# Designs tried in a protein design run: peptides against a protein of PDB entry 5OOQ. Part 1

Scores and structures below are computed, not measured.

Target 1, 227 residues: chain A of PDB entry 5OOQ
Amino acid sequence: YREDVRQVVTHPANALSFLQPGRLVEISVNGKDNYGWGAVVDFAKRINKRNPSAVYTDHESYIVNVVVNTMYIDSPVNLLKPFNPTLPEGIRPAEEGEKSICAVIPITLDSIKSIGNLRLYMPKDIRASGQKETVGKSLREVNRRFPDGIPVLDPVKNMKIEDEDFLKLMKKIDVLNTKLSSNPLTNSMRLEELYGKYSRKHDLHEDMKQLKRKISESQAVIQLDDL
Structure headers, positions and changes below count from the first letter of each chain, unless a header shows other numbers.
Peptide ipSAE is a variant of ipSAE made for these designs: the mean of its two directions, with the distance scale d0 fixed at 1.0 Angstrom where the peptide's residues are scored. Compare it only between designs on the same protein; published cut-offs may not carry over.
The geometry check fails a fold that doesn't show the stated peptide or that is severely misdrawn somewhere.

## One batch from the design tools (peptide; made by RFdiffusion4, then SolubleMPNN)

Design b1_p8_3_s1
Fold by OpenDDE base, seed 4:
Structure b1_p8_3_s1 (fold): chain B 227 residues (1-227), chain A 8 residues (1-8)
Amino acid sequence: as target 1 above (227 residues)
Amino acid sequence: LKYSEEIK
């Protein structure tokens, strides 16, 4: 059901009006390469200059350029071609423990996992030196502010998708989600996750407090030596 | 209500 929803949401008839510059989108390329949340730069209808007669599916008929901050540092980003969604070999997100960089990648609509209900302020010239990194910082800040996930556009309330079959699908999903949320196991798992996050936050806070104390103590010692 | 919160 989630895939069915995604297909409808990412259809050009629905998605394009929400792909303004700065729109946050969750990116999964080829169903394997998860770049996480990126920011839309622009989009254009896919045109094959070499084969003008090429027919693309609806979900492949547009190219969206997005800034991601999860590109593997050693990826051959210089080989990226604007509006060419066929990514060069080696273009991939950083794995856990790997360093990442900011990059602009061209993706199809089919590579959009979700469309966020947030927009970043985008630089006028994203290709200028340092601008991608600025967006990258903004993306990190967004992720920090939304530890439970970036809010996704509601297909019905926000996107105003009113197709009857789609509405039926959404209702079914809602019923299932309600049942899932009412399950004691779900509540227990969520509580554990929340507790884990809280515990980590507490630990970080304590670490910061200890560090501040150490700094203060060091400064006090320096002042004593100057007397 | 287009709540696009622009994060600056």
Scores: peptide ipSAE 0.028, ipTM 0.704, DockQ to the pose 0.140
Fold by OpenDDE base, seed 5:
Structure b1_p8_3_s1 (fold): chain B 227 residues (1-227), chain A 8 residues (1-8)
Amino acid sequence: as target 1 above (227 residues)
Amino acid sequence: LKYSEEIK
């Protein structure tokens, strides 16, 4: 059920509006590499230059750049390619007893474990010397202030996910936490329905964004003709 | 996309 909630929360239709610069997110890459809480730099739609017709899943269709302070010190961070979520070999979080450094890594939405209800102040140029380290210090301070864990956005209250099936899912989770069993098959069917609804919402949002761009481009052309 | 209000 937690994974089902995560799938809904991290869907582009829900997550993108909460991925502002400085937003704290908990990062797990490939379900193996836990970087802990990082800070969002920016995000962009995933574009494959080699295959422009490539179709990605909804959760892999965007690249999120995040600052982490848990990168293993000897990781080949120089091999990181901007907007390429396929991380080079050796890119991993520091293990216990290892030293860590700050790094900006590109991840997919699928690598977001949770979205925090906190935002850091982010420098305008995160790639400038010392800026990543500043964010790293802020992350350490946040972790110090929240020893019991960074507060997570409430999907209903904060993210305003009002889908009836999702609300039912949340209620079921609450009930399960109180030892009421739900039918996994029923939940899976509802999740598929929810996923379909969110996918449609995302498509509409992208269409609107494209239309706005076209309008802006048309206006720019008109201004050039009037010059 | 509704942006969350900045927690000041």
Scores: peptide ipSAE 0.030, ipTM 0.704, DockQ to the pose 0.088
Fold by OpenDDE base, seed 3:
Structure b1_p8_3_s1 (fold): chain B 227 residues (1-227), chain A 8 residues (1-8)
Amino acid sequence: as target 1 above (227 residues)
Amino acid sequence: LKYSEEIK
C-alpha cells in the first residue's frame, strides 16, 4: 500500500507542483542506492534527442536534478551528464565508514521515495564552486534539527490530492493500519489479514491503475487545451 | 537556515 501511495504522490500531475527549487525529497535510485534526503535544483521534461519518438512512462517522463550530500567520495562524478538519469557505473551513496561528497544527480520521479514538507533556500548558481557544499551543510543542519525524520507532505492536507479513488485508498490504508495495531495476529488471523491485504492490494492496484488512467486522460486534455 | 514557506 505504501508503494501505491508513492505511485500517486510521485505522478507528474501531483509531484511537479511541489518540486520547487530547494524542496527536500528522499531519494532511492533503482531501489538499491539510498541517498537519503536531497534538495531539488530543478526539473525538466525528459527529451531523447536521439529518438524523439521515444515514449516514457509517466514516472520516467521528467528528470529532476537534486543535490545530495551522501555521494561516495570516489564515485566518478565527472561522468555525470545533466538530464541523463542513467547514472554511470560506480555512482553510489557512501556506505557506513566511507567519506561522502556533495553532488548534483539527475533522477526520475520514480526515484523519489517521499516529498518533504520543507524547502531550503537554494543558491542561484548551484554549479558554482562551493555552492553544492553550502546546500550540503544545510541538509546536515536539517537532519540535525529533525532527528526523528524530516516531515513528509500529507497527500491530502498538503498536496490537496482529492481524487475519490485515492481518498478511498487512503481510507483503506488507515483501516488496515488500525486493524494491524489492534489485533494480535494469530497465525490464522494473519492469514486472513494477509489474504485480506492481498485482496485489498489487488483492489488497490486496480484502483491505482484506474487512477493513473484518469490522470493520463486529464493530462491529455490539458495538452489538448495547450495546443 | 532560511526555511521558505512551510506549506501549513
Scores: peptide ipSAE 0.039, ipTM 0.726, DockQ to the pose 0.398
Fold by OpenDDE base, seed 1:
Formats: C-alpha cells, structure tokens, sequence
Structure b1_p8_3_s1 (fold): chain B 227 residues (1-227), chain A 8 residues (1-8)
C-alpha cells in the first residue's frame, strides 16, 4: 500500500506543483541508491533528442534536478549530464564510513520516495562555486532540527488529492496502522528489542566494571610487589 | 504554498 501511495503522490499531476526550487524530497535511485533528503533545483519534461518518438511512462516523463549532500566523494560527478537521468557508472551515495560531497543529480519522479513539507531557500545559480555546499549545509541543518525525520507532505491535507479511490486507500492504510499499533505482538516485539538493547548495555557496563576491578587488582598486586 | 515552511 505504501508503494501505491507513492505512485499517486509522485504522479506528474500531483507532484509537479510541489517541486518548487528548494523543496525537500527523499531520493532513492532505481530502488537501490538511497541519497536521503535532497533539495529540488528545477524540473523539465523529458525530451529525447535522439528518439523524439520515445514514449515515457508518467513517472519517467519528467527529470528533476536535485542537490544531494550524500554523494560518494570519489564518484565521477564530472560525467553527470544535466537532464539525463541515466547516471554514469560509479555515481552512488556514500556508504557508512565513506566521505560524501554535494552534487546535483538528475532523477525521475519514480526516484522520489517522499516529498517533504519543507522548502529551502535556494541560490539563484546552484552551479556557481560553493553554492551546492551551501545547500548541503542547509540540508545538514534540517536533518539536525528534525532528528525524528523530516515532515512529509500530507497527500490529502497538503497536496489536496481528493480522488475517491485514493481516499479509500488512505483510510485502509490508517486502519491497518491502527491495528498494527494496537497488536500486543507489536508491543511485545518492541519491548523485546528494547530489552535486548538494554541487556547489551547492561552487559557492557558489567564488562567495564569487571575490567576496572581487574585493573585495580593488578595495580594492588604491583603495589605489593613494590613493598 | 500555504503549507510549506521555508528554512533560511
């Protein structure tokens, strides 16, 4: 059902009016490369100059340029072509422990996981030196301010999607979420996870305490040998 | 957009 909602939200008829410069969007390219939250630069209808008769799906018919701050530092960003969503090999987000840089990448609507209810102030010329990094700093600040996650646009309240079938879908999801949250098993699993984390923390604390005791005992023995 | 908060 989440994917169904995403398909509706990211459809051009609904999404384009919310892709103003600076709009935050959560980016997943080809369902594999998660760049996290980025900021929209602009968008344009996809035109294939080599094949003008090319027909794209609705979700692939537009290209959105976005600033991300999670690009792997050694990615061949110089090979990126504006308004070409087919990314060169090696273009990927930084993994854990890797350094990242800011980059502008072209994506399709299908690569938008969610649309945020926040908009950054964007520089007029994002391609100018240092401007991408400024946006990157702003993105970091947003993430800092919203540790529990960036607020997502409400499809009904904010995006004004009033399709009856969509409303029914949203209602079904709400009912399912309520049932899931009220399920004793869910609460039990969360309690078990919390207990597991607490148990591990307790074990680490006990290990530290034992190590401190051993150090103290060793020091006492050394002092006894020095008398 | 009425519901978009701009962060400066």
Amino acid sequence: as target 1 above (227 residues)
Amino acid sequence: LKYSEEIK
Scores: peptide ipSAE 0.030, ipTM 0.706, DockQ to the pose 0.166

Design b1_p8_3_s3
Fold by OpenDDE base, seed 5:
Structure b1_p8_3_s3 (fold): chain B 227 residues (1-227), chain A 8 residues (1-8)
Amino acid sequence: as target 1 above (227 residues)
Amino acid sequence: LKYSTEIS
Protein backbone atom coordinates (compact mmCIF):
# COMPACT_ATOMS: atom_id res chain seq x y z
CA TYR B 1 0.00 0.00 0.00
CA ARG B 2 2.82 2.38 0.72
CA GLU B 3 4.17 1.68 -2.70
CA ASP B 4 0.77 2.44 -4.13
CA VAL B 5 0.81 5.78 -2.39
CA ARG B 6 4.31 6.42 -3.63
CA GLN B 7 3.25 5.74 -7.18
CA VAL B 8 0.52 8.33 -6.93
CA VAL B 9 2.63 10.89 -5.12
CA THR B 10 5.53 10.61 -7.52
CA HIS B 11 3.40 10.75 -10.64
CA PRO B 12 4.25 13.84 -12.68
CA ALA B 13 0.75 15.20 -12.30
CA ASN B 14 1.32 15.45 -8.57
CA ALA B 15 5.05 15.55 -7.93
CA LEU B 16 6.34 18.15 -10.35
CA SER B 17 4.61 21.02 -8.59
CA PHE B 18 6.60 20.16 -5.48
CA LEU B 19 10.00 19.75 -7.06
CA GLN B 20 11.10 23.34 -6.67
CA PRO B 21 14.76 24.07 -6.16
CA GLY B 22 15.72 23.09 -2.68
CA ARG B 23 12.87 20.66 -2.12
CA LEU B 24 14.03 17.75 -0.06
CA VAL B 25 13.37 14.34 -1.52
CA GLU B 26 14.29 10.92 -0.28
CA ILE B 27 16.14 9.03 -2.96
CA SER B 28 16.34 5.35 -3.72
CA VAL B 29 17.80 4.38 -7.06
CA ASN B 30 16.88 1.03 -8.57
CA GLY B 31 15.33 -0.01 -5.31
CA LYS B 32 18.70 -0.62 -3.72
CA ASP B 33 20.85 2.48 -3.72
CA ASN B 34 19.54 4.60 -0.90
CA TYR B 35 21.05 8.05 -0.94
CA GLY B 36 18.84 9.37 1.80
CA TRP B 37 17.46 12.86 1.64
CA GLY B 38 18.72 15.08 -1.12
CA ALA B 39 17.84 18.51 -2.42
CA VAL B 40 16.25 19.17 -5.77
CA VAL B 41 18.22 21.32 -8.15
CA ASP B 42 15.80 21.27 -11.04
CA PHE B 43 13.94 18.93 -13.34
CA ALA B 44 13.25 18.58 -17.01
CA LYS B 45 11.25 16.39 -19.28
CA ARG B 46 13.29 13.45 -20.40
CA ILE B 47 14.42 13.77 -23.98
CA ASN B 48 16.33 11.14 -25.83
CA LYS B 49 18.35 12.92 -28.45
CA ARG B 50 19.36 9.67 -30.06
CA ASN B 51 15.81 8.43 -30.16
CA PRO B 52 13.38 11.32 -30.07
CA SER B 53 10.48 8.94 -30.46
CA ALA B 54 11.33 7.10 -27.29
CA VAL B 55 8.38 6.66 -25.00
CA TYR B 56 8.91 6.59 -21.28
CA THR B 57 6.57 5.68 -18.50
CA ASP B 58 5.15 8.56 -16.55
CA HIS B 59 7.53 7.95 -13.68
CA GLU B 60 10.50 7.84 -16.00
CA SER B 61 9.50 10.70 -18.26
CA TYR B 62 11.24 13.38 -16.21
CA ILE B 63 14.74 13.76 -14.92
CA VAL B 64 15.26 15.36 -11.54
CA ASN B 65 18.68 16.65 -10.64
CA VAL B 66 19.33 16.29 -6.94
CA VAL B 67 22.19 17.06 -4.63
CA VAL B 68 23.09 14.18 -2.38
CA ASN B 69 25.68 14.16 0.35
CA THR B 70 25.98 10.40 0.58
CA MET B 71 27.82 9.59 -2.63
CA TYR B 72 30.61 7.11 -2.14
CA ILE B 73 33.85 9.03 -2.29
CA ASP B 74 35.39 6.75 -4.87
CA SER B 75 32.38 6.75 -7.14
CA PRO B 76 33.21 7.77 -10.68
CA VAL B 77 31.23 10.97 -10.47
CA ASN B 78 33.10 12.35 -13.43
CA LEU B 79 31.26 9.85 -15.57
CA LEU B 80 27.87 11.21 -14.62
CA LYS B 81 26.08 12.42 -17.69
CA PRO B 82 23.67 15.28 -17.44
CA PHE B 83 20.08 14.28 -18.03
CA ASN B 84 20.97 10.62 -18.07
CA PRO B 85 19.33 8.81 -15.19
CA THR B 86 21.10 5.60 -16.09
CA LEU B 87 23.95 6.01 -13.69
CA PRO B 88 27.40 4.71 -14.51
CA GLU B 89 28.64 1.60 -12.84
CA GLY B 90 30.15 2.39 -9.50
CA ILE B 91 27.88 5.30 -8.74
CA ARG B 92 26.49 4.39 -5.37
CA PRO B 93 25.92 5.70 -1.89
CA ALA B 94 28.58 5.24 0.72
CA GLU B 95 28.14 2.27 2.95
CA GLU B 96 28.75 2.24 6.65
CA GLY B 97 32.34 3.13 7.34
CA GLU B 98 32.92 4.62 3.91
CA LYS B 99 33.48 8.27 3.24
CA SER B 100 30.97 10.20 1.25
CA ILE B 101 30.98 13.27 -0.93
CA CYS B 102 28.40 15.58 -2.38
CA ALA B 103 27.23 15.08 -5.92
CA VAL B 104 24.48 16.08 -8.25
CA ILE B 105 22.81 13.05 -9.75
CA PRO B 106 20.05 12.79 -12.30
CA ILE B 107 17.20 10.57 -11.19
CA THR B 108 13.74 9.70 -12.38
CA LEU B 109 10.59 10.31 -10.43
CA ASP B 110 10.49 6.61 -9.77
CA SER B 111 13.62 7.02 -7.66
CA ILE B 112 11.86 9.34 -5.25
CA LYS B 113 10.84 7.53 -2.12
CA SER B 114 9.35 10.54 -0.41
CA ILE B 115 8.88 14.24 -0.95
CA GLY B 116 9.70 16.29 2.09
CA ASN B 117 7.85 19.23 3.45
CA LEU B 118 11.08 21.22 3.57
CA ARG B 119 12.87 23.35 1.03
CA LEU B 120 16.44 24.49 1.36
CA TYR B 121 17.59 27.83 0.12
CA MET B 122 19.69 26.81 -2.83
CA PRO B 123 22.67 28.56 -4.30
CA LYS B 124 22.12 30.12 -7.68
CA ASP B 125 24.81 28.05 -9.31
CA ILE B 126 25.01 24.62 -7.81
CA ARG B 127 27.75 23.65 -10.24
CA ALA B 128 30.08 26.31 -8.93
CA SER B 129 32.93 25.21 -6.77
CA GLY B 130 31.92 24.52 -3.23
CA GLN B 131 28.22 24.96 -3.73
CA LYS B 132 27.33 21.29 -3.61
CA GLU B 133 29.23 20.98 -0.39
CA THR B 134 27.31 23.88 1.06
CA VAL B 135 24.08 22.14 0.27
CA GLY B 136 25.51 18.97 1.68
CA LYS B 137 26.27 20.70 4.92
CA SER B 138 22.74 22.00 5.02
CA LEU B 139 21.41 18.51 4.47
CA ARG B 140 23.43 17.23 7.38
CA GLU B 141 22.14 19.98 9.56
CA VAL B 142 18.57 19.27 8.59
CA ASN B 143 19.00 15.62 9.38
CA ARG B 144 20.42 16.58 12.73
CA ARG B 145 17.47 18.79 13.49
CA PHE B 146 14.99 16.11 12.54
CA PRO B 147 16.24 13.00 14.26
CA ASP B 148 12.87 11.35 13.90
CA GLY B 149 12.93 11.96 10.19
CA ILE B 150 12.33 14.81 7.83
CA PRO B 151 8.63 15.56 7.60
CA VAL B 152 7.00 14.18 4.50
CA LEU B 153 4.42 16.07 2.52
CA ASP B 154 0.93 14.95 3.31
CA PRO B 155 -0.57 13.78 0.03
CA VAL B 156 -3.96 15.17 0.91
CA LYS B 157 -3.33 18.14 3.14
CA ASN B 158 -0.21 19.42 1.45
CA MET B 159 -0.24 18.05 -2.05
CA LYS B 160 -4.00 18.38 -2.38
CA ILE B 161 -4.44 14.98 -3.91
CA GLU B 162 -8.13 14.69 -3.29
CA ASP B 163 -9.16 12.14 -5.84
CA GLU B 164 -11.93 10.01 -4.44
CA ASP B 165 -10.21 6.75 -5.16
CA PHE B 166 -7.00 7.97 -3.63
CA LEU B 167 -8.80 9.09 -0.52
CA LYS B 168 -10.35 5.68 -0.26
CA LEU B 169 -6.93 4.15 -0.62
CA MET B 170 -5.61 6.30 2.18
CA LYS B 171 -8.50 5.37 4.41
CA LYS B 172 -7.92 1.73 3.79
CA ILE B 173 -4.28 2.15 4.63
CA ASP B 174 -5.32 3.70 7.89
CA VAL B 175 -7.56 0.76 8.57
CA LEU B 176 -4.73 -1.62 7.91
CA ASN B 177 -2.50 0.33 10.21
CA THR B 178 -5.03 -0.22 12.94
CA LYS B 179 -4.94 -3.94 12.24
CA LEU B 180 -8.38 -3.96 10.70
CA SER B 181 -9.47 -5.69 7.55
CA SER B 182 -9.09 -4.14 4.13
CA ASN B 183 -9.51 -5.16 0.52
CA PRO B 184 -6.15 -5.13 -1.25
CA LEU B 185 -7.65 -6.14 -4.55
CA THR B 186 -10.10 -3.29 -4.48
CA ASN B 187 -7.34 -0.87 -3.70
CA SER B 188 -5.27 -2.19 -6.54
CA MET B 189 -8.09 -1.75 -8.98
CA ARG B 190 -8.65 1.76 -7.81
CA LEU B 191 -5.00 2.54 -8.21
CA GLU B 192 -5.18 1.52 -11.83
CA GLU B 193 -8.05 3.87 -12.29
CA LEU B 194 -6.03 6.64 -10.72
CA TYR B 195 -3.18 5.98 -13.09
CA GLY B 196 -5.51 6.45 -15.96
CA LYS B 197 -6.67 9.77 -14.61
CA TYR B 198 -3.19 11.01 -13.92
CA SER B 199 -2.00 10.04 -17.34
CA ARG B 200 -4.65 12.22 -18.85
CA LYS B 201 -3.71 15.07 -16.58
CA HIS B 202 -0.10 14.68 -17.53
CA ASP B 203 -0.97 15.34 -21.13
CA LEU B 204 -2.10 18.77 -20.05
CA HIS B 205 0.79 19.33 -17.69
CA GLU B 206 2.53 21.98 -19.69
CA ASP B 207 -0.61 24.03 -19.94
CA MET B 208 -1.16 23.82 -16.22
CA LYS B 209 2.44 24.00 -15.16
CA GLN B 210 2.48 27.65 -14.26
CA LEU B 211 -0.75 27.45 -12.38
CA LYS B 212 0.35 24.44 -10.40
CA ARG B 213 3.58 26.09 -9.45
CA LYS B 214 1.78 29.20 -8.36
CA ILE B 215 -0.52 27.19 -6.16
CA SER B 216 2.37 25.33 -4.62
CA GLU B 217 4.37 28.46 -3.96
CA SER B 218 1.38 30.28 -2.55
CA GLN B 219 1.03 27.89 0.33
CA ALA B 220 1.87 29.25 3.72
CA VAL B 221 5.54 28.80 4.39
CA ILE B 222 7.51 29.25 7.55
CA GLN B 223 10.98 30.51 6.89
CA LEU B 224 13.59 29.16 9.22
CA ASP B 225 16.91 30.91 9.36
CA ASP B 226 19.46 29.52 11.76
CA LEU B 227 22.72 29.42 9.87
CA LEU A 1 20.95 27.09 7.66
CA LYS A 2 17.92 28.34 5.82
CA TYR A 3 14.92 26.30 4.88
CA SER A 4 11.19 26.63 4.55
CA THR A 5 8.28 24.52 5.65
CA GLU A 6 4.88 24.60 4.07
CA ILE A 7 2.03 24.64 6.56
CA SER A 8 -1.06 25.38 4.47
Scores: peptide ipSAE 0.251, ipTM 0.853, DockQ to the pose 0.435; fails the geometry check
Fold by OpenDDE base, seed 2:
Structure b1_p8_3_s3 (fold): chain B 227 residues (1-227), chain A 8 residues (1-8)
Amino acid sequence: as target 1 above (227 residues)
Amino acid sequence: LKYSTEIS
């Protein structure tokens, strides 16, 4: 069901209005290369200059430029072409133990795993020297604040997706989650995890809880220097 | 969701 939800959420009719500069999105290219959470720079309708008659699927019809801080350092980033989602060979996220750099990559909507309920204040010129790294620092801070994951936009409450079939899908998922959450084992594991984190990092855990609540209520635009 | 890399 996650994929079904993702297909609806990332459809242009739903996603584009939430791809403002600074919007956090979770990125997975070709279902393989996971860049983690990045920040939206901008987006544009996909245009094939060589073949103007080219028809793309809905999920491939827009290009989203995103800042990631997980690009493998030896990736041929110089070969990246703005608004060209066909990434050169070698463009990949860093693996565990590898060094990473910040980069702006063009992706399709289909490469968005999740849309976060959080926006960063973005530099005016992201391509200027040092600006990507600034965003990268912000991304690290966000990840620090949300070790259990960045809050995802609620498709219904936040994104206002009102399609009846989608609502039915969401209801079904909710029912299933309720059943799972009612399982004593599930509850025990969750409680242990939460309590463990709470006990180890009480202040951080409380901050997370408060921030998650605030973000869940409305789309948040945060200057991390204020955190 | 922390990505553990040496970020430069």
Scores: peptide ipSAE 0.065, ipTM 0.703, DockQ to the pose 0.029; fails the geometry check
Fold by OpenDDE base, seed 3:
Structure b1_p8_3_s3 (fold): chain B 227 residues (1-227), chain A 8 residues (1-8)
Amino acid sequence: as target 1 above (227 residues)
Amino acid sequence: LKYSTEIS
């Protein structure tokens, strides 16, 4: 059930509006590499230039760039490719006793364990010297201030996920925390129906993004003509 | 440390 909630929360239709620069997210890559809490830099729709016809799942259709402060110091960070979520071999978080560094890594939505109810003020140029380390210090300070854990966004109260089936799922989880309720398999079938509804919202979001881009491009052209 | 909480 927790995974079902995560699938809904990290779906593009729900997650993208909360992935503003500085948003804290908890990161796990490939189900094994836990980087802890990182800070969102930006996100973009995943585009395969070599195969434009490539179809990605909803959770793999966007790339989120995040600053982490838990990268193993000897990781080959120079091999990281922007907007390529397939991380090179050796890219991993530091283990206990190992030194860590700050890095920007590209991840998919599927690599987000949770979305925090906190946003850091991000530098304008995160790639400039020392900027990643500044964010890293901020992350450490946040962890210090929240020893019991960083607060997670409430899917209903904060994210305003009002889908009836999702609300039923949440209620079931609450009941399960107190009593054993209905068959997980039934919930999986309903998840597909939920995704159908979210797909429409996703399309609208993409349309809005394209429209905003067109507006920005038009404004840029106007500014060039006025110069 | 500057952070914002989205309190609805």
Scores: peptide ipSAE 0.260, ipTM 0.843, DockQ to the pose 0.428
Fold by OpenDDE base, seed 4:
Structure b1_p8_3_s3 (fold): chain B 227 residues (1-227), chain A 8 residues (1-8)
Amino acid sequence: as target 1 above (227 residues)
Amino acid sequence: LKYSTEIS
């Protein structure tokens, strides 16, 4: 069920409006490299300059640049290229006992485990010396303030995902979390139909990309001063 | 340190 929810939440039709600069996202690359919570720098449609006719899946069709503070210190971070999600060999999070550094990495939507209900104030030039480290310090402070975990956006209440089947799925998950019996929603055909709906919505999103960005940035937010 | 929380 968690993966089903993640697929819906991270679909570009739903996720992109919540990937403003500073948005916290939990990152897992290739299902193995867990970077923890990072902060969104920006995102863009994935373009293959060598093969302009390349077609990507919905979850692979956008690249999100994120600041992480868990990069292994000896990773070849100098080889990282913005908006290129094919990471160089050796790029990985620090393991237990290893030292970490801050880095900006490009990820796909498929590498987002969850979207947080918090946004950091981001520096104007993240590529300037010391700026990513500033964000790294902010990430550490946020983690300190939320020892039980950074709050995740509610797909229904916050993201306004109102698909009937999705709502049923969420209800069932809630029932399970309260240790009550419910009928499972595991029908792959229904999921395919759901994704089909989002795919169509995504096409409309592309046409309204600029407008949607403006709308997302204008959402009501409580700004917390100097932490 | 500045951060914001979205109002739902």
Scores: peptide ipSAE 0.240, ipTM 0.847, DockQ to the pose 0.416

## One batch from the design tools (peptide; made by RFdiffusion4, then SolubleMPNN)

Design b2_p22_4_s4
Fold by OpenDDE base, seed 2:
Structure b2_p22_4_s4 (fold): chain B 227 residues (1-227), chain A 22 residues (1-22)
Amino acid sequence: as target 1 above (227 residues)
Amino acid sequence: SKEEEIKKKIEELIKEGLIVPP
């Protein structure tokens, strides 16, 4: 059920509006490399220049650049390619007893475990010397202030996910947390239905964004003709 | 409450300039 909620929360239709600069996100790459809480720099739609026809899943269709402060010091960070979520070999979080550094890594939405209800104050130019370390210090301080964990966005109260099926799922999870009696299979089927609805909503949102862009471009052309 | 404590911490962090309003 937690994974089901994660799938809904990290879907582009829900997550992107909460991936503002400085947004805290909990990061796990490839299900094994836990970087802990990082801060969002920016995000962009994933484009494969070599294969423009590449089709990505919804959760892999966007690249999120995040600052982490848990990168292993000897990781080949120089091999990181902007907006390439396929991380080079050796890019990993520091283990216990190892030294860590700050790094900006490109991740997919699928690598987000949770979205925090906090946004760091972000430097204007994160690529400038020392700025990543400043963010790293801020991350450490925030973690210190929240020893019980960074507050996570409430999918309903904060993210305003008002889908009836999702609300039912959340209620079921609450009931299950109280009563382990609900069959996991029924919830999986509902998740697929929810995912389908979110996918459709996302498609509509992208269409609307494209339409707004076209309108803006047309207005700009009209203004140029009036000059 | 836990919620009130979190709210207070958030407000403090905003005042310190560490975070912006969520």
Scores: peptide ipSAE 0.605, ipTM 0.945, DockQ to the pose 0.549
Fold by OpenDDE base, seed 1:
Structure b2_p22_4_s4 (fold): chain B 227 residues (1-227), chain A 22 residues (1-22)
Amino acid sequence: as target 1 above (227 residues)
Amino acid sequence: SKEEEIKKKIEELIKEGLIVPP
């Protein structure tokens, strides 16, 4: 269900009006290269000069240029071409323990995991010396201020997506989330009752409570991943 | 509330000139 929501949110009909300069977007390229939150520079309709008759899917029909601050330092960033979402080999996020740099990368709408409810102030010329680093600093500061995650645009309240099928989808997700949240609690309570009946030792009761919580959380996470 | 905290953080970021007003 999360992917279904993402497909609707990142569709050109919905997303483009929210891709103003400085808009924060969470970036995942090819389902594996997670750059984290970046800032939109601009976007354009995808044009293939070599094959003008090329037909792209809706989610691949636009190119979004974004500033990221998580590019691996030894990535061949000089080979990046504006408005070419086919990234050169070696372009990747820094892994744990690696140094990162700021870069502007072209992505498709399909590479947007989430659209944030924040817009950075952007320099007029991002390609000027030091400008991408300035944006990088701003990104770091915003991430620091939101340790629990950058606020995401609400598809209904903020983006005003009023499609009936989408609203039904959102309702289903809410119901499922409620069930998922209630089940762990119910299971935890049942386990607490069970352990309360069988465990005369206070220490065992607390340990079981913690284990139950962890199990419940794990189950909830698994179920949420299936959504 | 969590929502109030988010709003406060946003307001601070606006005042600091890091983000544009919504």
Scores: peptide ipSAE 0.605, ipTM 0.943, DockQ to the pose 0.763
Fold by OpenDDE base, seed 4:
Structure b2_p22_4_s4 (fold): chain B 227 residues (1-227), chain A 22 residues (1-22)
Amino acid sequence: as target 1 above (227 residues)
Amino acid sequence: SKEEEIKKKIEELIKEGLIVPP
């Protein structure tokens, strides 16, 4: 059930509007590599230059660049490619007793465990020397201030997910947390129905994003003509 | 309440300039 909620929350139709620069996200890559809470730098639609016809799942169709402060110090971070979510071998979080460094990692939406209700103040140029470390310090301070964990966005109150089937799922989870009696299979079937609805919403969201980009590009061109 | 405590912490962090309004 928690995974079902995660799938809905991290769907592009719901998640992208909350992936502003500085948004905190909890990161788990391949269900194994837990980087903890990181800060969003930006995101983009996944484009395969080698195979433009490549079709990705909704959760793999976007790449989110995030700053983490838990990268193992001896990880081959120089091999990281922006907007390539296929991480090189050896890229992993530091284990207990190991030293960590700050890094920017490209991840898919599927690697987001949770979305936090916090947004860091981000430097304008995260690629500039020392800026990742500044974000890393901010992450440490936020974690210190929230010893019980960083507050997570409420899917209903904050994200305004009003889908009836999702609300029913949430109610079932609440009931299950109190009474272990509801069948997990029934919730999985409803999730598939939700995915069908969200896929349609995603198309609209992507169209809106493309329109906003075109508007921004047009404005940038106008500003260049005024110089 | 726990919610009020979280809200207060968020407000403090905004005031300190560590975070922006969510």
Scores: peptide ipSAE 0.607, ipTM 0.946, DockQ to the pose 0.549
Fold by OpenDDE base, seed 5:
Structure b2_p22_4_s4 (fold): chain B 227 residues (1-227), chain A 22 residues (1-22)
Amino acid sequence: as target 1 above (227 residues)
Amino acid sequence: SKEEEIKKKIEELIKEGLIVPP
C-alpha cells in the first residue's frame, strides 16, 4: 500500500510541481539508507553525458538535490558529484551514536519516501559556507515542532490530482488496503499493472509539461536579456 | 482537531520565518 501510493505521488507528473526550493521530502536511498527529512534545493532532468541514449524510468529520470542533516561525518562527501545520483561508496546516513553533518546529495525521485506539506525558507546560495548548516538547524527545529511527524502532502487535497486514472488507483489502493490481509501478492501485481498504464499516460503528459517549462524558461531568459 | 493544530503550527512557523507558505 505505502509503496503503491509512493509510486504515484513521486511520479514526475505529480511530484515536480511540489519540489520547489525548501520543500521537505523524506529520503530513503535505494530503500536502505534512510536520511530522514531533507530540504529540496533544486532538480533537473537526468542527462547521461556518456550515454545520451540512456533510457531511465520515470522515477529515475530526474535528479533532486536535497540538503540532509543526517550524513555520517566520515562519509566521503568530497566525492559527491553534482547531478550524479550514483552515490560513492561510504556515503551513508549516520547510525545511532555516530556524528552527522549536513550535506547536499543528488537523489532520484525513487528515493523520495514522502513529500511534506512544508517548505523551508532557503538561503539564496546553499553552496556558500555555513548555509547547509543553517538549513540543517531549520530541519531540526521543524522536526521538533512536529513530534508526531512532518505533515505529508495529501495527493488529492494538496496535490490536486484529479486524473481519473489516479482516482481509480486511489480507490483501488483503498480497497487493497482493506483486502491486503488476504492476498498481498496478487493485489500488488494488479497495482503494478495499473501503475504501468498510468505511467505511460503521464509520460506523454510530462513530455508536454517539460516542453512547456522549457518554453517558459526560454522566454524568461529572453525577457531577462531584454531587461 | 489534529488538522487545526497542524495548521496553527504551520502559521507559527511562517510567522517566525522558518518556513514559507507551502
Scores: peptide ipSAE 0.606, ipTM 0.946, DockQ to the pose 0.551

